# Peptides against a protein of PDB entry 5JXT, part 247

Target 1, 319 residues: chain A of PDB entry 5JXT
Amino acid sequence: SLLPKKEINVYIGMSEMQVKWYQKILEKDIDAVNGAGGKRESKTRLLNIVMQLRKCCNHPYLFEGAEPGPPYTTDEHLIYNAGKMVVLDKLLKRIQKQGSRVLIFSQMSRLLDILEDYCVFRGYKYCRIDGSTAHEDRIAAIDEYNKPGSDKFIFLLTTRAGGLGINLTTADIVILYDSDWNPQADLQAMDRAHRIGQTKQVVVYRFVTDNAIEEKVLERAAQKLRLDQLVIQQGRAQVAAKAAANKDELLSMIQHGAEKVFQTKGAFGTMAEKGSQLDDDDIDAILQAGETRTKELNARYEKLGIDDLQKFTSESAYE

## One batch from the design tools (peptide; made by RFdiffusion4, then SolubleMPNN)

Design b2_p27_5_s4 (from b2_p27_5, 14 letters changed)
Fold by OpenDDE base, seed 3:
Structure b2_p27_5_s4 (fold): chain B 319 residues (1-319), chain A 27 residues (1-27)
Amino acid sequence: as target 1 above (319 residues)
Amino acid sequence: MVRGPFASEDDSEEDKKLMEEMLEALK
């Protein structure tokens, strides 16, 4: 029988380099971040800021001039300069020791390029599929990963490419390195491992940069998912309410944690305390804290009715 | 091993695509 999937949001602090780049992104458009553009501020400008902040949460080397070099080399700096990479690096060692196999999803193909270099650097055998992967190469990668006795430990996928109905039940761990704004895309990604033919407990780790834009992306995704569920249950197809994030919602999301980011010298949370020196106890603490916060987040939205879920109360960083 | 940087000028096209997907998901 298929066991229910276990989903855990893994809240990860930014590295020192991520904090610096996050500050730089906010400072570049500080007038927009402060709402000084008012009604004249374009939605497109705010969306650009959101995209840059999401890139920063994934890896600072997604920005021109961020990576140290030339020469550009793959080394430990690829890991310690991104909080998600530090946690990923420790988590993958544990997953491998447990005899599990892992799907890693991202929205960003360029993040997969970093993860490929990381896999080579750590000696992890992997497969890759993204939006540019030819159909024949997708089939070959899936077959190579799923074959009996496959030595491929990791499958790297863009969420959209991995969502295309493929079966990856030979993996039991799913890492969402980032989140889709459409929670259904993430569910479709999880369902590549969590389907008929799975023999293990599927565990989903959703990486979320703490005190950053991604926390608000997650909250909005959870709200939307609950709303979608209630609409289906109540048969109210009409309540495809304007879930269009308005400019004020986008501004509130951008402002979330910004003040604390500006005040921070160095890294956040466990990244400040331990950085790349996280041990198994630190990982257990991060996972336990994540499991608690995941339950709290779900419980918050489970209590809300359709009318409440349509009212996105932007708690601004100033409330 | 020496390589090129991960970031390139071509990143602007992917950023645009991701923004379009975000805009669609925000509708």
Scores: peptide ipSAE 0.476, ipTM 0.922, DockQ to the pose 0.529
Fold by OpenDDE base, seed 5:
Structure b2_p27_5_s4 (fold): chain B 319 residues (1-319), chain A 27 residues (1-27)
Amino acid sequence: as target 1 above (319 residues)
Amino acid sequence: MVRGPFASEDDSEEDKKLMEEMLEALK
C-alpha cells in the first residue's frame, strides 16, 4: 500500500549576501514598502517587489552584479552565498547516503541553471526538465531517470513542467526549493513521486526562507489549500473565488521581516552561526524545528472556518 | 570551469512569466 507522504517545511536563514540584496530590493522601492504610495501604488509594482524578494530568497546570483566576476566560475561561493544551497548541499549528501533519489522543483528555470552547475560541480548525475524542454527530450529524460539501475540521482524540474502527469516513483524524496503561489501546483509536483508504484516513504522538504516574504507566501498557500478543502467538503464552490490578494495583503507580506532585515549585519539564524560549516546535527536541528513549525502551521489553519480563511489579514493568524 | 553569468538581460521575460503566474494564482 502507498504510505502517506511526510511534508516538512525547512526554515532556512539568509546568507549575508542574500540579506544585502534583500535590503537593496526594499530600499529601491522604500516608499512602496512603507505604504507611502497609498491608493496610487500599483498592484503590479508590489507584485514586482514580491517577485524580486522571492528571487533573492532563492539565490542572489539571479541579480546582475551579485555574482563575483568576470571570470564567472562555479565554486563553493555558489553554495555559501545562498542559505537554501547550504542546506541543500548537506541534505543531498544525506539523501544519497541513505540510497534515496530526489526530485528538486523550482518555479525559476534560471535557478535550475544554478542547480545544474551545482550538480556538475558536486559530481551528481542528474536529469532536467523545464518549460522549454522539447516533448521528445522530456520523454528521454524521464525514461533515463526511471530506468532500472539508473545512475541519475537528481531530477531538476520546474514545478509546472513537472506537474504534467509524469511518473517519477523511482524517487522517494521531493525538495520544493521554492513554493508556487498555487498550492495545487506543489501538490501535483509531489504526486510525481507519491503515487501508485511508489514502494518507499515519500518525504517532501519545502524550503522556506525564514524571516522573509516566503513565510507569508507559505502561510497564504496553506490558507488557500485549507479553504479549497473546506469548499470541496461543504459543496460551497462559489466561495473560493474571493481569495484574491489585495494591495494591503501584498504590502504586509513585503513588510514581513523587513525591519529585522534592515537591522541585521550579516547572515540569519544557523547561517550566521555556522554558515557553510553546517554539520549533521545542525541539519537534524533544522529538520526537527521545521517539523514542529509545520505541525503548528497546519494546526492553526485546521481550526479556522471558511469565513476566517477568506480574511487573509496578517493579524488573524495570531488571534 | 569558466562560464557566463547566471543573470542576463533576457531575465525580464522569465520575470514577466513568473509575475503572470503569480497574478493567476492570486485570482
Scores: peptide ipSAE 0.470, ipTM 0.920, DockQ to the pose 0.560; fails the geometry check
Fold by OpenDDE base, seed 2:
Structure b2_p27_5_s4 (fold): chain B 319 residues (1-319), chain A 27 residues (1-27)
Amino acid sequence: as target 1 above (319 residues)
Amino acid sequence: MVRGPFASEDDSEEDKKLMEEMLEALK
């Protein structure tokens, strides 16, 4: 029988470089971030800020002129300048030692480009599929990954490309490097490994930048998923239509952690304490803390009814 | 620097696409 998935949110602090870039993004549009634009701030402007903050949470080298150079080299700086890369680098070593194989999903194809350079730098054999990958090349990559005795350890996918019905049950670990705004897209990605033919316990690690916009994206996704489940269970189809993120919700998401980011000199959390020097005990602590926070997050939304979830703004989760 | 063996789409096109997908998911 297929075992239930184990899902763990992995809360990761920003590197010093991420904090600096996160500050710059907020400062560039400070009037928008402070809500000073009133009725005139376009939803589009707030969405652009959200996209830049999400890029920063993934990797600062997604911005032009962020990477140190010339000369431009692939080295340890590719890892230590992004909190998610530091955790990924340690986690992949453990996954490989366990004889597991891993799917890594992102929304951003440019992040997959960084992950390819990382894979080459670490000597990890990988496959890649994104939205631009031709149908034939996609089949070839899947077949190469799934073949008996495949030496491909990692499969890099955009979440969108992973949604297209592919079978990757030869992997047992799923890393969501970032989250989709639609929790169903992430579920569809997980279901590439968690299908009939899987023989191992599937473990899903969802990376979440702590004290940043991604925490609010996760909360919103969890709320929406719970609402969708309750709608299906109760047969109330009309509930789904009211969940359009209003301008005020986007603003609240942008503002989340912003004050702390402005006050912070250096890195956040475990990245401030250990940086790239995370040991096995530090990773275990991060995973254990993540498992606890994941249970707490789920327990908050499981207690809420449809009417509560519809009124629930991310602010009321902490009151 | 363009990273990876495959050039990704222009940053502006990817950002636009991701914003459109985000807008759709937020409906």
Scores: peptide ipSAE 0.292, ipTM 0.802, DockQ to the pose 0.255
Fold by OpenDDE base, seed 4:
Formats: structure tokens, C-alpha cells, sequence
Structure b2_p27_5_s4 (fold): chain B 319 residues (1-319), chain A 27 residues (1-27)
């Protein structure tokens, strides 16, 4: 029998560099962030801000002029300048020591470029698939990863490219480096490892930048997933279609944590305290806190009915 | 090893694609 997957949201603070770039993104469009555009503010402008904030949560080197150089080099700065990379670097060492194999999913192919350089820098053998990978090369990469005695530790995938019905049951760990706005895309990614033929407990680590846009993306995705489940159970397919994010919802998501980001000098959370010097106890604390917050998040949405789940108010998340 | 930067001016096309994917996921 396939064991149930264990899902843990891993809440990660921004590095000092991420905080600076997050501030810069908000400041560039401060009138839109403050809602000063009113009815004239385009949904497209708000979506652009959301995209830039999501890039910042992934890695600051996704922005022109962020990376130190020229010359551009792969070194420890690739890790310590992104909170997710600091946690990833420690977590991968643990995963490898346990004799596990790992799928890493992202929405962003440019982040996979960073992760490839990181894999080379750490000496991790990897495979890669993204949206541009030819069909034959995808098959070859999957076969190379899945072969008996494969020396490939990591598989790097874009979430959508990895969702295409492939079997990766030779991995038992899934890292969602970022989240899709469609929770079904992330589920499809997890189901590449959590499928018939899996012999291990699948563990899914979902990286979430704490006190940032990604926390609201996660909440919205959890809400949508619960709504979809209830709609399927009740046979009311027509109700799901109205959950398109309005401008006010997008604005509230952009504003989430913005004040605290502006007030912050340096890094957030464990990144402020230890930066790249995270030890095994710090990782255990992050994972335990994440497991607690994951249970609380799930418990919040499990109690809600369809009518409550249709009311996305920023206020109802705190009652 | 010396490399190019991860970010380029041409990343605007990828950003557009990601925004389109996000818009589709929000439908």
C-alpha cells in the first residue's frame, strides 16, 4: 500500500539582499502598492508587482544588477543571498545522508539555472527538465534518473514540465521551491514521486517565504483546493468558476508583510540570527515550526464551508 | 569559473509567460 505523503510548509525568512530588493520592488510602484491608483490601477500592473515579488522570494539574482560582478562567479554568495538557498543547502545534505533522492520543482526556469550552478558547485549530480526541454531529452533525463543504481541525486524540474504524467518514484523527497497559483499543478508535481511503485514515505517540503507575498499565495492555493474538493463532493461545479482574484485581493496580497519589510534592517527570522550559519538544530526548529503552521493552516480551511471559502477577505484569515 | 549573469534584459519574455500562466491559474 502507498503510504500517505507527508506535506510540510517550510517558512523561510528573506536574506538581507532579498529584503533590500523586496523594498525596492515595492518602492518602485509605491502608489500601486498603497492603492492610490483606485479604479485606474490595472490588474496587469498588480500582477507585474506580484511576479517581481515572487522572483525576489526565489532569488535576488533573478534581477539585473543584483548579482555581484562582473566577473560573475558561482560561490557561497549564491547561497547566502537567498533564504531558500540557505535552507535548501542544509536540507539537501540531510536528505543525501539519509540515502534519499530528491525532486526540486520551481515555476521559474531561471531559478533552475541558479540551481544547476549550485548543484555543480556542491558536487551534486542532477538531471533537469523544463518547458524548453525536447521530448527525447526529457525521456533520456527520466531514464537516467530512474535507472537502477543511478548516481543522480537531484532532479530539477519546472512544475508544469514535471506535471506531464512522468514517473519519478525513485525519488522519495519532493521540494517545491515555489508554489503554483493552481494547487493542482503542485499536486501533479508531488504525484510524480507519490505514485504506484513508490516504496518509501514521500515527504514534500514546500518552501514559503515568511512575511511575504508567497504566504498569501499559499493561503489562496489552500483555499482554492478546499473549495474544489467541496465542489466535487457536492456536485456544484458552477461555484468554482467565480474565484478569479480581483484587484483588491491582489492588492491585499502585495501589501501583506510590506510594512514589516520596510521597517526591517537586514534579514528576517532565522536568516537574521544565523544567516548561512544554520546548523542541524536550526533546520529541525524550522521544520518543526513549519509542521505546526501547516497543521494550523489545514485545520483553518477544513472547518470552512463553501460559502465561507468563497469569501476571500484578508480579515477572515485572522478570526 | 566565470559565467554570465543569471538575469538578462530578455527575461521580460519569461516574466510575461509566467504572468500568463498565473492569469490562467487564477481563472
Amino acid sequence: as target 1 above (319 residues)
Amino acid sequence: MVRGPFASEDDSEEDKKLMEEMLEALK
Scores: peptide ipSAE 0.473, ipTM 0.920, DockQ to the pose 0.529

Design b2_p27_6_s1 (from b2_p27_6, 16 letters changed)
Fold by OpenDDE base, seed 5:
Formats: C-alpha cells, sequence, structure tokens
Structure b2_p27_6_s1 (fold): chain B 319 residues (1-319), chain A 27 residues (1-27)
C-alpha cells in the first residue's frame, strides 16, 4: 500500500546578499511598495515586483550583475549567497547518506541552471527536464533515472515539466525549491514520486524564504487549496476561487517583512548566526521548526469555512 | 541569451580546470 506523504515547509532565512538585493528591489519601486501610486499603479507593476522578489528568494544570481566576476567561477559562493542553497547542500548530504533519491522542482528554468552548476560542483549525478526539453530527450532522461541500479541521485525538473504525468517513483524525496501560485501544480509535482509503484515513505520538503514574499505566496496557495477542497466536498461548483490576486493583496504580499528587511544588517535567522557553517543540529532545528509551523498553517486553514477562505483577511499579515 | 550561455561555458571550463584544487580545499 502507498504510505501517506509527509510534507514539511522548511523556513529559510535570506543570506546577506539576498537581503541586499531584496532591499534594492523594494527601493527601486518604493512608491509602489508604500502604496503611494494610488489608483494609477498598474497590477502589472506589482506583479513585476512580486516576480523580482521571488527570484531574490530563490537565488541572487538570477539577476544580471549579481554573480561575482569576471572571472566567473563555480565555487562555495554559489551556496552561501542563497539561504536555500545552504540548506539544500546540507540536506542533500543527509538524503544521499540515507540511500534516498531526490526530485528537485522549481518554477524557474534559470534556477535549474544554477542547480546544475551546483550538482557538477558537488559531484552529484543528475538528470534534468524543463519546458524546452525535447520529447525524446525527456523519455531518455526518465528512463536513465528510473533504470535499475541508476547512479543518478538527483532529478532536476521545472514544476510544469513534472506535471506531464511522468512516473518517478524511484525517488522517495521531493524538494520544492519554490512554490507555484497554483497549489495543484505542486501536488502534481509531488505525485511524480507519490504514486502506485512507490515502496518508500515519500517526504516533501517545501523551501520557503522566511520573513519574505514567499510566506504570503505559501499562505495564498494553502488558502486556495483548502477552498478548492471545500468547494468539491460541498458540491458548490459556483464558488469561483479567486483566480488572481487583486492589487491590494499583491501590495500586502510585497509589504510583508519589508520593514524588517530594511532594518536588517546582514543575513536573517540561522543564516545570520551560522551562515554556511550550518551543522546537523541546525538542520534538525530548522526541520523541527518547519514541521511545527506547517502544522499550525494547516490547522489555521482547516478551521475556516468557504466564506472565510474567500475573504483574504489582510489583518493576519501584521501579526 | 548568447552571453549567458558563454558565461555558463566559461564557468564549466573553469570548474573542470580547478576541480582538483577545489577538492583539495574542501577536503
Amino acid sequence: as target 1 above (319 residues)
Amino acid sequence: DEEEERRREQKRAWLEENREKLKKLNS
């Protein structure tokens, strides 16, 4: 029988470089961030800010001129300049030592490029599929990963490419490096490993940048998922889940953690305390804290009715 | 982007040339 998947949100502090770039993104559009643009502020402008902040949460090298060089190198700076990479680097060592195999999903093909450089740097054998991968090459990569005795440890996928019904039950660990706005896309990604033919306990680690836009992306995705579930259960097909965030919702998401980001000198949380020197106890503490916060988040939305879930309460953003 | 691809090729070449040095520094 297929065991239930275990899902853990892993809340990760920004590196010093991420904080600096996050500040620069907010400062560039400070009038928009402060709501000073009023009715004239385009939803498109706010969506662009959200996209830049999400890039920053993933890796600062997604921005032009952020990567150190010339000369351009693949070294430890690739890891310590992004909080998610620091945690990923420690977590992958544990996963490998346990004899597990891992799927890593991202929304951003350019982040998979960084993860390829990382895999080559650490000597991890990997497969890759994204939206540009030819059908034949996709089949070949899946077959190479799934073959008995495959030495491929990591499969790098865009969440969209993973949505195409592929079976990757030879992996038991799933890392969502970022989250989709549509929680169903992430579920479909998890279901590549969590399907008939899986023999192990599937564990899903969802990386979330703490005190940043990604917490609000996660909350919105959780809200939408619960709403979709309740609509199906109650047979209320007419309850249109809010398809797209409005301007006020986007502004609230952008403002979340912005004050603390501006006040911060250096990195956030465990990244400020330990940086790249995270040990096994630090990772256990992060995972335990993440498991607690995941239970709290789920419990918050499980108690809400359809009418409450349709109201994006801005008030919960300031507590 | 052709410039991004050239940069990626340069990083890969640099990594291959320095792989042994990096292994010694991280060992």
Scores: peptide ipSAE 0.339, ipTM 0.853, DockQ to the pose 0.429
Fold by OpenDDE base, seed 4:
Structure b2_p27_6_s1 (fold): chain B 319 residues (1-319), chain A 27 residues (1-27)
Amino acid sequence: as target 1 above (319 residues)
Amino acid sequence: DEEEERRREQKRAWLEENREKLKKLNS
């Protein structure tokens, strides 16, 4: 029988470079961030800020002029300049050592480009599929990854391209490098490994930048998922799909952790303490803390009814 | 973006030229 998947949110501090770029993004639109634009602030401007902050959480090299150079190099700086890469680099070593194979999902094809450079740098053999990959090349990549005795360790996918009903049950680890606004897209990505034909325990690691916009993206996605489940269970098909985030919701998401980011000189969390020199005990601590916070997050939404889940709980306006 | 593609080619070329040095540093 297929074992239930284990899902763990992995909360990761920003690198010093990410903090610096996160500050710059907020400072560029400080009037919008402070709500000084009021009714005049466009939803489009707030959505753009959210997108830039999410790019920063993924990797600072997604910004023009952020990458060191010329000369442009592929070296350790690719890893230590992004908290998610530091954790990924240590986690992949463990995953490989245990004889597992891994799917890595992102919303951003440009992040997959960085992950390709990383794979080449570390000598990891990989496959890639994104939105631009031709149908024939997708089939070839899937077949190459799934073949008996495949030397391909990593499969890099955009979440939406991976959602296309493909079977990747030859992998047992799923890393969501970032989250979709639609939690169903992430579930569909997980279901590429967690499907009939899987023989191992599937483990899903969801990377979440701590003290940043991504915590609020995760919370919103969890609320939506629980709401969708309850609507289906109660047969309330007429509960209008929760409207796209309003301006106040977007503003609250942007403001989350912003003050602490402005006050911070250097990195956050485990990245401040150890930088790129995380050991196995540090990874275990991060995973254990993540498992605890994941249980707490799930328990919070399990107690809520449909009416409560329909409200945006701006509880973060009081922290 | 042609400039981004050119940067990727430069990084790949640099990585290939320095691959042996990088293997020694990461061993």
Scores: peptide ipSAE 0.338, ipTM 0.854, DockQ to the pose 0.462
Fold by OpenDDE base, seed 1:
Structure b2_p27_6_s1 (fold): chain B 319 residues (1-319), chain A 27 residues (1-27)
Amino acid sequence: as target 1 above (319 residues)
Amino acid sequence: DEEEERRREQKRAWLEENREKLKKLNS
């Protein structure tokens, strides 16, 4: 029988470089961040800020002029300059020692380019599929990954490209490096490993930048998922979950953690304490804390009815 | 982007030149 997926949100502090870039993004549009733009603030401007903050949460090298150089190098700075990379680097070593194989999903093909550089740097054998990968090359990559005795440890995928019905049951670990705005896209990605033919317990690690916009992206995705489930169960077709965030929701998401980010000198959380020197005990603590917060998050939304979930999409702007 | 391609080439060249050093550091 297929075992249920174990899903764990992994809450990760920003590196010092991420904090500096996050501050810079907020400062550049400070009037919009403070809500001073009023009714004239375009939804497009807020969406652009959200996109830049999400890029920062993934890796600062997604910005022009952020990568150190010339000369441009592929060394430890690729890891320590992004909190998610520090955790990923330790987690992958553990996953490999356990004899597991891993799917890594991202929304950003440019992040997959960074992850390719990382894989080459660490000597991890990998496959890649994104939106630009030709159909024949996708089949070849899937077959190479799934073949008996495959030496490919990692499969790098964009969430949308990985969602296309493919079977990757030869992997038992899924890392969502970032989250889709549509929780169904992430579920479809997880279901590449969690299918008929899977013989292991599938574990899903969802990376979430702590005290940043990604917490609100996660909360919104959880709200939407619960609302979609309740609408299906109650047959209330009219509750079209407002698919697109309104301006006030976007502003609230941008403001979340912004004050603490401005007050922060250096890195956040375990990244401030340990940086790149995270050990196995630090990873266990992060995973345990993440499992607790994941249970608390799920328990919060499981108790809410349709009417409450519809209101909370508007009221979570004030907390 | 031609500038991004040049950066990728520089990183690949640097990685190749330092491959043996990196193997020793990662062992």
Scores: peptide ipSAE 0.330, ipTM 0.853, DockQ to the pose 0.518
Fold by OpenDDE base, seed 3:
Structure b2_p27_6_s1 (fold): chain B 319 residues (1-319), chain A 27 residues (1-27)
Amino acid sequence: as target 1 above (319 residues)
Amino acid sequence: DEEEERRREQKRAWLEENREKLKKLNS
């Protein structure tokens, strides 16, 4: 029998470099961030800010001129300059030690490039598929990964490429390095491992940058998922949850944690306390805190009706 | 773009050239 997935949101602090770049992104468009543009502020401008903030949450080297060099090198700086990489690095070591195999999903093919460099640096054998991968090469990569006795530990995928109905039941761990705006895309991705033929407990780690826009992306995704479930259950086809955030929702998401980011000197949370030197106890604490916050998040939306879930509660990030 | 590709190639070349040194530092 297929065991249910265990899903854990892993809340990760920004590195010092991420904080600096997050501040820079907000400062560049400070009038838009403060809502001073009002009705004249374009939705496109807000969407661009959101996209830049999400890039920052993933890795600062996604920005031009952020990567140290020339000379450009692949070294420990690739890890310690992104909170998600610090946690990933420790988590992958544990996952490998337990004899698991892992799928890593991202929305960003350029992040997969960073993860490839990381895999080569750590000596992890991997496969990769993204939106540009030819059909034949996709089949070859899947077959190589799924081969009995495959030495491929990691499969790197864009969430879009993972949505193509592929079977990766030879992996038991799924890392969502970032989240899709559509929670169904992430579900489709994790269901590559959680399918008929899986023999292990599938565990899904969803990385979420704490005190940043990604927390609001997650909340919105959870709200939408619950709404979609209730609509299906109630047979109310008409409640097409508007997939696209409005301007006020986008602004609220951009503003979330911004004040604390501006006040922060250095890194956030465990990244400030331990830097890149997380131990096994620190990882256990992060996972335990994440499991608790995941339960709380789910419990918040389980109590809401359709009418409440249709209202994007812009509970201000200032309470 | 060609510049990103060139940068990626340079990093890969550097990593290969320094792989033995990096293994010694990380051991």
Scores: peptide ipSAE 0.288, ipTM 0.818, DockQ to the pose 0.449

